# Peptides against a protein of PDB entry 4KTY, part 198

Target 1, 266 residues: chain A of PDB entry 4KTY
Amino acid sequence: YVLNDIGVIFYGEVNDIKTRSWSYGQFEDGILDTCLYVMDRAQMDLSGRGNPIKVSRVGSAMVNAKDDEGVLVGSWDNIYAYGVPPSAWTGSVDILLEYRSSENPVRYGQCWVFAGVFNTFLRCLGIPARIVTNYFSAHDNDANLQMDIFLEEDGNVNSKLTKDSVWNYHCWNEAWMTRPDLPVGFGGWQAVDSTPQENSDGMYRCGPASVQAIKHGHVCFQFDAPFVFAEVNSDLIYITAKKDGTHVVENVDATHIGKLIVTKQI

## One batch from the design tools (peptide; made by RFdiffusion4, then SolubleMPNN)

Design b2_p27_2_s4 (from b2_p27_2, 13 letters changed)
Fold by OpenDDE base, seed 2:
Structure b2_p27_2_s4 (fold): chain B 266 residues (1-266), chain A 27 residues (1-27)
Amino acid sequence: as target 1 above (266 residues)
Amino acid sequence: DTSSLSSFLDDSFFQKLLEELKKEKEK
């Protein structure tokens, strides 16, 4: 989880799982220096750089360009006129070195690119890390731990009222660390995500969230456990918005979100 | 290749899923 410089990232769909190779290149010239530079840009105190909790949280913020002119600009509109299409990247090295050289965010990334670069960052700094792919990954926009799908009175989906969304697939990272800030038993793998999805205390970042805590429904544990929990365990709630302003739950589907979570076992 | 990209599922996906769910309840 630290020494492997080439990995496999899962993507596609549940019924059509695909893999892509990714070169992490954590031992390539200039990469460690770039990771340190990223922490410098984040204005991270030297004392905090030895704490994997702080490092992973800072990394989740800085690997994306939002808020802090971090490493990668995301794009999902299939228009990449001012950079490299996300699918053209094959590893972290070119991205990180470009960032270090230009001192400007690199265009463009999607979830696996963010996860790939973040994985390099974590491994460079001695934090065991792996990439996780979640199929049917929910994006809970209002932090109610549900995927609310609003319907018209005629039964058709109302896209205007529906604010939550579901990714066909989403990649994030798990980082291994102790969690002395949590009760005993909630160390180990921690979910961290650098793809900009939701604002967490003023920045687009996510985690570290204890995987064990999430598995056991402990969403009160820092950081961002409710969001990560929702990504993997939200129910699809179909709600009819009545003309009188009332909401009626028409259907509930608990079988699709987080249907498959895949990570490479070494 | 658009199949390699991540994207949000569209309204038609959820509409179809809802219809399937309704059919299952009727059985």
Scores: peptide ipSAE 0.504, ipTM 0.886, DockQ to the pose 0.837
Fold by OpenDDE base, seed 1:
Structure b2_p27_2_s4 (fold): chain B 266 residues (1-266), chain A 27 residues (1-27)
Amino acid sequence: as target 1 above (266 residues)
Amino acid sequence: DTSSLSSFLDDSFFQKLLEELKKEKEK
């Protein structure tokens, strides 16, 4: 999880799982220096750079360009005229070296690109890390641990009324660390995500969230456990929005969100 | 190569899923 410089990232659909190779290149010339530069740009205190909790949280913020002119600009509109299409990247090295050279955010990334670069960052700094792909990944936008799908009175889905969203697939990272800030037993793998999805205490970042805590339904622990829990466990709530403004729950589906979560076993 | 991209699921997807859910409840 630290020494492997080439990996596999899962993507596609549940019924059509696909894989792509990704070169992490954590030992390539200039990559470690770039990771240190990223922490410098974050103005991270030297005393915190040895703490994987702080490092992973800062990394989750800095791998995306939002808030702090971090590494990658996300794009999901299929317009990539001012940079490189997300699918054209094959590894982290070119992205990180471009960032170091230009000192400007690199265009463009989507979840697997963010996860790939973040994985390199973590591994460079000695933090065991892997990429996880979640199919039917919920984006809870109202912090209620549900995926609210609104229906018109005729029973038809209307996304114009829906605030939450579900990704066909989403990639994030798990980083291995102790969590002395949490109760005993919640160390080990921690979910961290650099894809800009939600604001976490003033920045677009996510984690570290204890995988063990989430697995056992403990969402009260820092950081961002409710959001990560919702990504993998949200119920689909079909709600009829009536003309009078009232909402009626018509159906609940607890089986689709997080239907499949996969990671490379090394 | 749009299948390689991440994207939000659309209304048609959830509509189909809802209809399937309703049918299952009727059984």
Scores: peptide ipSAE 0.526, ipTM 0.890, DockQ to the pose 0.809
Fold by OpenDDE base, seed 3:
Structure b2_p27_2_s4 (fold): chain B 266 residues (1-266), chain A 27 residues (1-27)
Amino acid sequence: as target 1 above (266 residues)
Amino acid sequence: DTSSLSSFLDDSFFQKLLEELKKEKEK
């Protein structure tokens, strides 16, 4: 999880799983320097740089451009006129070196690009890391641990009322570390995500969230455990918006979110 | 197949699911 410089990222649909090779290149010239530069841009103190908890949290913030002029600008509107389409990237090296050279955010990324670059960052700094793909990944934006999907009376989704989202798939990272800030047993793999999705205490970042804690339903532990929990375990609540303004729960689906979670074996 | 690489809200899937649910209710 540290020495491999080429990886595989899972994407596509749950019924048609696809893979894409990704070159992490954590040992290539200039990459370590760039990772250090990223931490410099974050104004991370020297003492914190030895703490994987702090490093991974800072990394989750800095790999995305939001808030802090970090590495990658996300785009999901299929308009990439001012940069490189996310699908064109084949690895982290070009992105990181461009960031170091230009000192400006690189355009553009989506989840697998963010995860790829973040994986390089973590591995480069000696933190064991892997990419995880979650099919039917929930994006809870109101922190209620469920997906509220509002429907018109005709059965179509009411996009105006529906604020929560469900991605066909989403990639994030897991980083291995001890968690002395948590109770015993919640170290090991920690979910961290650099794709800008939700604000976490003032910044677009996510994690580290204890995978073990989440698996056992403990969402009270730092950082961002409720959000990560929702990504993999949210119920879909289908709510019909009646013409009279009332809301009626039509269906509850607890089977689709987090239907499949995949990661490469090392 | 770059189209399958992009992440997005899977509206078509859920619409299909909803249609299936409607059919089940009609039975």
Scores: peptide ipSAE 0.345, ipTM 0.831, DockQ to the pose 0.539
Fold by OpenDDE base, seed 5:
Structure b2_p27_2_s4 (fold): chain B 266 residues (1-266), chain A 27 residues (1-27)
Amino acid sequence: as target 1 above (266 residues)
Amino acid sequence: DTSSLSSFLDDSFFQKLLEELKKEKEK
């Protein structure tokens, strides 16, 4: 997981799984230096740089440009006039070297680009890492661990009231580490996500969240376990918003969110 | 290549899913 410099990232749909190649290039000239530069920009002290928990959390913040002028600017509106379209990237090297040279965020990325660059960052720093793709990935914006889909009284979806959203697919990373800050058994793979989705205690970052904790429903374990849990396990709750202001649960679907989670076994 | 992009699912997707769910519950 540290030595492989070329990977495969899954995308597309559950019924039409696709793959793209990604060059991590963690051994290329200037890449390690850039990763150290990223930690310098994050103002990490030397003692913190030896802690994979702190490093992965800082990385999740710094790979995105929000809050701290980190590496990548996301774009999901099909407007790429001031940079490179997300689909044009084939690896992490050009992105990281551009960031180091310009000292400004690089445009543009989407989830697999964030995950690709973050994977390089983690591997450069000796943290085993892999990319995970979640199909029908939930984005719970009010931390209630469910996806609320509001309906008009006629049964049609009310987009104005519906604030939660679901990605067709979403990519994030898993990093291997011990978790002495958690109970025994919750080390190993930790979910970390550099795609800016939600604010986590003051910054757009996510994780590390214990995969084992998420799997067993322990959402109280730091960091951001409720959000990651919701991404893979939220129920779709169809709610009729009546004119009198009352909400009535009409239907519940527990089968679609996180329907397929794929990672390459490298 | 727009086919490779990530995006939020639209209202029509959830509407269709809801209809399928209703049909299954009726069976």
Scores: peptide ipSAE 0.510, ipTM 0.888, DockQ to the pose 0.871

Design b2_p27_3_s1 (from b2_p27_3, 15 letters changed)
Fold by OpenDDE base, seed 4:
Structure b2_p27_3_s1 (fold): chain B 266 residues (1-266), chain A 27 residues (1-27)
Amino acid sequence: as target 1 above (266 residues)
Amino acid sequence: SELPNEYKLSDEFFVELLKKLKEKEKE
């Protein structure tokens, strides 16, 4: 998980699973220096740089450009006029070296690009890491641990009543570490995500969230466990918004969110 | 598609999904 410099990222759909090669290049010239530079830009003190909890959390913030002029600017509107289309990237090295050279965020990325660069960052710093792909990945925007789908009385969806959404797929990272800040048993793989999705205590970052805790329904543990839990385990709640302003649960589907979670053991 | 671009599922997707769900409830 640390030594491999080439990986495979799963994407696409459950019925059409695809793979993409990604060159992490954590041992390439200038990459370690760039990772240190990233932490410098984050103003991370030296004492924290040896703590994988702090490093992974800072990394989740800094790999995206939001808040702190981090590494990558995301774009999902199919407009990439001022940079490189996300699909054009083949690895982390060019991105990181460009960031180090220009000292400006690199355009553009989507989830697999963020995850790829973040994986390089983690591995470069000696943190075992892998990329995880979640098909039908929910984005719970209101932190109620469910994916709300509001319906008008006529059965049409009213998307204005919620900011919840579901990605066809989303990928993030899992980093291996001990969690002395959590109860015994919740160390090991920790979910971390550098794709800017939700604000976490003032910054667009996510994790580390204990995978074991999430698997056992413990969402009270730091960091961002509720959000990660919702990504993989939210029920689809179909809610009819009545004219009188009342909401009625029309139906519940617990079978689609997180339908498939895939990781390559490299 | 051949591109790895991710996208948010449409409203229409969920409408159709709900229809299927309702059909299962009748079974």
Scores: peptide ipSAE 0.601, ipTM 0.909, DockQ to the pose 0.766
Fold by OpenDDE base, seed 3:
Structure b2_p27_3_s1 (fold): chain B 266 residues (1-266), chain A 27 residues (1-27)
Amino acid sequence: as target 1 above (266 residues)
Amino acid sequence: SELPNEYKLSDEFFVELLKKLKEKEKE
């Protein structure tokens, strides 16, 4: 079996699922060297480079530019000054080679770009990896495993109180590995995410989180399982903020977040 | 849009969603 160097990324809406081709290019010249360079920039010990748990966690941090001058700068403002619009990228190779040559973060990426580059990184280092698309992906900011939507008494959303958000879709990666640091049965696919969303123990990174653990509601296992769980399983909690300062739960919707999760098999 | 750009769902989206949910509860 030869790993595909070209993949498909799912995006769009649940009612209009779209696909985008992405060239991973894990076998192209300079890409492996660049991946090693990324780990060098992360100051990763040589002893840890053979551990997929450590490698994937470092990768989740380094594929984004935050904290550590990593590979990609994210932008969602639709301006993209001083760089390349995320939609202009067609693969990982140009991004990684630019990073290697310039030694500066590459502008710009969004979730599928981060996931594409991260997928290349993982595969290049011998870690089986795939991209996962989650439609209606929740971003829980307060780690309560809910999507709290605060409403004014007039029915409008209170933006000041509403800190959580929902992406129309979000892409991250799953990496295959054993998890000797977890109980038996929680190895296999691990969710890892390089799109900068939340701070995890001092850095914008996410995972590896056991997919099996998350599926069974176990969020106590490292790393970042609560966040990943919330992305796919949060209830929408509509809370009315009354004038007297009290909060009343008006409605709960458990049907929308994580409505569809799509991945292409390797 | 044909562009793959992701975006956060708007406040209006949730307001409308809640309205639909309330309507279903009345049925």
Scores: peptide ipSAE 0.591, ipTM 0.910, DockQ to the pose 0.754
Fold by OpenDDE base, seed 2:
Structure b2_p27_3_s1 (fold): chain B 266 residues (1-266), chain A 27 residues (1-27)
Amino acid sequence: as target 1 above (266 residues)
Amino acid sequence: SELPNEYKLSDEFFVELLKKLKEKEKE
């Protein structure tokens, strides 16, 4: 839980699972202070800092630089000319300390970097947290709970119409907390994600979404349950776009998205 | 790759996946 300062992050592909060590360093000098600074930058009221629901949601927003000049700038273009390549990071400490000293977003991160830093943030603030890796992670951008793949009549993908996407893998965090704002039974592990993917009520943030709720299909429960549900349970919908403008569902694949979800057992 | 970099699956991936799916339906 909160006591381990070194972890393992799963990545790669479902048929070629790989692991990477990550130093959370939640007990290192200056790290807790930096986490408090992050909440200060978010202008989070002191009264809310004792609420893990609010803290995790704020952390989800602030670990990424979007909207609020948070901790990490994401980059997926393999250039990284103005910072550190995501793969060069080995832990959260250097990132957080750089953020604190420079007071500017740190470049660059990808999902495991975001998850690593976010895990440190949560643990520093006394919230039990772990990293979860989802292979074949869908990105549903229109909240219809499916991955729409539009095809031309010749069988090629229509990239203009196809807005949804699938990551080979994606990792986020689960935070342990009670959810008095939800019905009984939906506390415990909550999915939270600091990797900027979708706008949630005005900010790039995600969660906390009840893992139990998602598991049982209760996507109406706050926060961002439909998005998280889609990441792990979207059907691949192959749609042929006809010349006359009509759309025909050609095939449905319910077996690939969220094929494997891995987390370190506590 | 040895690097942990994540990537979005290509259009070609899904085209091939669909082909496999159609083949299974014929069986």
Scores: peptide ipSAE 0.606, ipTM 0.911, DockQ to the pose 0.772
Fold by OpenDDE base, seed 1:
Structure b2_p27_3_s1 (fold): chain B 266 residues (1-266), chain A 27 residues (1-27)
Amino acid sequence: as target 1 above (266 residues)
Amino acid sequence: SELPNEYKLSDEFFVELLKKLKEKEKE
């Protein structure tokens, strides 16, 4: 399950699914050492390093540069003047080795780069992991489990009021582990995401969130289940913002968010 | 695009989607 060092990442559009090869390289020289270094930089207690729950959560935080000088700097503005364009990376090895050598965040990544590096991190540390791609992936900013789209009276989107957004696609990781901290039945695959999207109790991280719990609508369990749930199950709520300040729900669409979720089996 | 770059769906996308939804409701 941790033996595969080359993977496939799904991306593109729901109607035009594409694949990209990614070399995880978890067995390459210096990679395990770098993963340990990442945990050292996180100041992770030695006692916690054997706990996949803690390890995956720390990894979620440290694979992104925010808060803690972690591995990757994200960029989505199509300007990559001070680093490598996200699309130029072909695997985790170069990124991790650069991080280890420079001891500074590596530029730049987007979701599949974050997921690729995170997958390497997890696998290096003996945690079964895979990358999951979600098409029409919602980004709920206020944790109301909805994608609120505010409209002007003329039908155009009110960008000021509309804070939520939807990725054409987004990918994150699932890590296999027991969850003794949760009720029976919520172990197994856990969603974890290193792409910096939302602050989770003080830093940009996400998970582990029980896939089984989310699948059955249980969002009360740690960690970050509401956010992950919203990514795959948010309703599109069209709200007309009237000039008098009143808001009227015009339409609801429950069919688009999380329209397709794909992953390669380990 | 052949590039794997991800992006946020545009305002126009949702406006058009809403139009389709409204049309479906009329059917």
Scores: peptide ipSAE 0.607, ipTM 0.912, DockQ to the pose 0.743

Design b2_p27_3_s2 (from b2_p27_3, 17 letters changed)
Fold by OpenDDE base, seed 3:
Structure b2_p27_3_s2 (fold): chain B 266 residues (1-266), chain A 27 residues (1-27)
Amino acid sequence: as target 1 above (266 residues)
Amino acid sequence: GPLPDEYELPDSYFVELLKKLKEEKLK
């Protein structure tokens, strides 16, 4: 989880799981320096750089370009005219070195690219880390821990009312650390996500969220546990918006989101 | 083969999913 510089990232569909190799390159020349540079850009105190909680949270913010001119610009519109298509990347090294050299965000990334770079960042700084792929990953943006799908009476989706979304798959990271800020038992793997999805107390970042806490439904523990919980455990709520303005729950599907969560064992 | 790109599931996905769910309830 620290020494392995080549990894496998799972993607695709739940019924057609695919893997792609990713070179983390945490030991290659310039990479550690770049990771330190990232923390410098974040204006992170030296005293905090030894704290994996702070480091992982800062990393989750800085690996994406939002808010702070971080490492990667995300793009999901299949238009990559001003950079490199996400699928063209094979590892973290070129991305990080380009960022260090240009001092500008690198284009473009999607979840596995963010996760790959973030994994390098964490491992480079001595934090055990792995990439996790969640199939049918919910994006709850109203903090109700549900995936609300609003339907018209004719059965079509009401896009105006439907704010939440579901990724076919989504990748994030788990970082190993103690959590003295949490009750006993909630250390270990912590979910952290650098893909810009939701604002967390002022910037696009996510985690560290205790995997154990999430697993047991303790969403009150910092950081961003409700969001991560929703990604893997949201119920699909089909709501019909009636012409009279009332909402009726038509169906609930508690089995679809987070059907499969996969990570490579090392 | 399918592209590695992640994407948000389209509206049509959920419409069809709901149809299947309703059909299963009738069985």
Scores: peptide ipSAE 0.559, ipTM 0.876, DockQ to the pose 0.716
Fold by OpenDDE base, seed 4:
Parts: sequence; structure tokens; C-alpha cells
Structure b2_p27_3_s2 (fold): chain B 266 residues (1-266), chain A 27 residues (1-27)
Amino acid sequence: as target 1 above (266 residues)
Amino acid sequence: GPLPDEYELPDSYFVELLKKLKEEKLK
């Protein structure tokens, strides 16, 4: 989880699982220096740089460009004219070195690019890390642990009533660390995500969230456990919005979100 | 450019899922 400099990232659909190679390059010249530079840009004090909790949280913020002129600019609108299309990247090295030299965010990334760069960042700093792919990954925008699907009385979807969405797949990272800030038993793998999805206490960042906590439904533990929980375990709630303003739950699907979660063993 | 590999599922996707769900309940 630290020594492997080439990995495989899963993507695609549950019925058409695909893999792509990714070169992390955590040992290549200039990469560690760039990771330190990232932490410098984040204005991390020296004392915090040895704490994987703080480092991973800062990393989740800094790998994306939002808020702090971090490493990568995301793009999902099929407009990549001012940079490199996300699919053209094959590894983290070029991205990180470009960031270091230009001192400006690099364009463009999607989830696997963010996850790839973040994985390099974590591994460079000695934090065991892996990439996780979640198929049918929910984005709970209102923090109710549900994926709300609002229907008009005629059965058509009204997308204006919620900002909730579901990705066909989403990649994030898991980082290995102790969690002395949590109850005993919730150390180990921690979910962290650098793809800018949701604001977390003022910044687009996510985690570290205890995987064990999420697995056992403990969403009260820092950081961002409710969001991560929702990504993998949200119920699809079909709600009919009546003309009188009332909402009626018509159907619930508890099996669709997080239908498949894949991570490489090595 | 090429369509993004990662995308948000469209509304139509859930409409179809709901239909299937209702059909299963009738069984």
C-alpha cells in the first residue's frame, strides 16, 4: 500500500467493470518535494505534518483546487479546452510536477484522477493508501442520509426539489491510520476524498472517516462520516410531491446505492 | 471532447428503476 508505484483503478459500470492503470510515482524525483510544497501551500504547521489525520484531511482539501488553489481542477461538463482531458492522464507525476512548476491548479481531473494524485500524496508521506471504487455512489447534498428522488403526481421526476445525485461510479481513497480522536476500534482504514463534492466545515474536503464506523453505522464520528455513509448506503427514496405541498414516500430501494465497492488488494 | 467516464445518473434511470420496483412488489 506504500511501495507500489503503479496501480489499477476500477471504473465503468457494475455490469461492465473496467480497469485503468495509474502510475503513482511516489518515488520519482520532485514528487516528495511537491507533496511538501502542497502542505506549504496549505499553510500546515510543522507539528501537524506528522499527524496522518491532519495530513489526510489537508490532502483531501488541497488535491482539489477549490478554496485554496490546490492541485487539480475538476471538470465533468465535457469542456477540457484549457487543459488536459481527465482521461488523458496516466499517472500522478506529470500532474504534481506541473503544479509545482506552475504554482497553479492543473486542469483537469475527475474522480480517479483526484484519487490517483491523492494516493500519491498519501504514499509519499508514508501513509498507506488505496483507491476505492464505489458503483452507484450517492451524493447526499442535504445530509439526510437518503437519496431523495422526487416525483410529480404524474410520475415524472422533479429534479428541482433536491440536489441529491448518484454517480455511476466514484473513486476515493482509504488511508491507514490510528484514530486516537475516536473510540477504540475505529482506527485502521479511513475514507478520504479529494474530489470536490461537498463542503465540510468551510472547505471542499472529505474525511478521514472511519471505515469501521461507517460499516457499523456510526455516522457521528468525525470527519464527514454521514456523507461517506450516504455514498455507500443511502436508500433510494421515491417521494411523490403532491400539489398541496405534502410529500408521500412511494417506494424505498435499499439495495441500489453502493451495489459494488471494489478496492485492489495490493 | 469525449464524454466523461464519471457521470451523474439521469432522471430517466430512476424512473425505470421505480417501474421495476413496482413490478416486483406485484409479484
Scores: peptide ipSAE 0.540, ipTM 0.870, DockQ to the pose 0.556
Fold by OpenDDE base, seed 1:
Structure b2_p27_3_s2 (fold): chain B 266 residues (1-266), chain A 27 residues (1-27)
Amino acid sequence: as target 1 above (266 residues)
Amino acid sequence: GPLPDEYELPDSYFVELLKKLKEEKLK
């Protein structure tokens, strides 16, 4: 998880699973220096740089450009005229070196690009890390652990009543560390995500969230456990919005979100 | 134009999903 510099990232859809190679290049010239530069830009205290909890949280914030002029600018509108299309990237090295040279955010990334760069960042700093792909990944915007789908009385969806959404797939990272800030047993793999999705205590970042805690339904642990839990476990709640303003739950689907979670073992 | 690799599922996806769910319950 630290020495492997080439990986495979899963993407696509559950009925059409695809893979792409990604060169992490954590040992390439200038990459470690760039990772240190990222922490410098974050104004991270030197004493905290040895703490994987702090490092991974800072990394989740800094790999995206939001809030802090971090590494990557995300784009999902299929318009990439002022940069490189996300699909054109084949590894982390060019992105990180461009960031270091230009000292400006690099355009553009989507989830696997963010995850790839973040994986390099973690591995460079000695933190075991891997990329996880979640198919039917929910984005809970109101922190209710549900994916709300509002329907008109005629059966059509009213997308104006919620900002909740579901990605066909989403990639994030898991980082291996102890969690002395959590009860015993919740160390090990921690979910961290650098794709800008939701604000976490003032900036777009996510994690570390204990994978063990999430697997056992414990969402009260720092950081961002409810959000990560919702990504993989949200129930689809079909709600009919009546003309009189009342809401009626029509159906609940507890099996669709997070239908498949895939990660490379090494 | 073509959708990006990573995209949000459209409203129509859930409409069809709900229809299937209702049909399965009737079987």
Scores: peptide ipSAE 0.556, ipTM 0.894, DockQ to the pose 0.516
Fold by OpenDDE base, seed 2:
Structure b2_p27_3_s2 (fold): chain B 266 residues (1-266), chain A 27 residues (1-27)
Amino acid sequence: as target 1 above (266 residues)
Amino acid sequence: GPLPDEYELPDSYFVELLKKLKEEKLK
């Protein structure tokens, strides 16, 4: 989880699982220095750099360009004229070295690119890390732990009312650490995500969220446990918005979100 | 145009999914 510099990332569809290779390159020249530079850009004090909780949270913020001119600019519109298409990247090294050289965000990334670079960052700093792929990954925008799908009376989706969304798949990272800030038993793997999805206390970042806490429904534990919980366990709630302004629950599907979560065992 | 590798499921996906669920309930 620390020493392997080449990995496999799962993607695609739940019924058509695909894999791509990714070179983390945590031991390549200049990569560790770049990771330190990332923390410098985050203005992270030296005392915090020894704390994997703080480091992983800062990393989740800084691997994306939002808020702080971090490493990667995300794009999902299939138009990448001013940079490198996400699918063209094969590893973290070129991205990190470009960031260090230019001191400007690198274009472009999608979830696996963010996760790949973040994995390098964590491993460089001695934090065991792996990439996790979640198929049918929900994006809960209102923190109600549900995927609310609003329908018109004719059965079509009301896009104005429907604010939540679902990714066909989404990749994030799990980092291994103790959690002295949490009750006993909630250390170990922590979910962290550098793909910019939701604002977390002023920044686009996510985690560390205790995997054990999420597994047992303890969403009150920092950081961002409700969001991560929703990604893997949201119910699909179909709501018909009637003309009279009332809402009627049409159906509930508790089995669709987070249908498959895959990580490579190393 | 073509979809990116990672994409948000379109509205039509959920509409069709709900239809299937309703059909199963009627059986």
Scores: peptide ipSAE 0.567, ipTM 0.889, DockQ to the pose 0.529

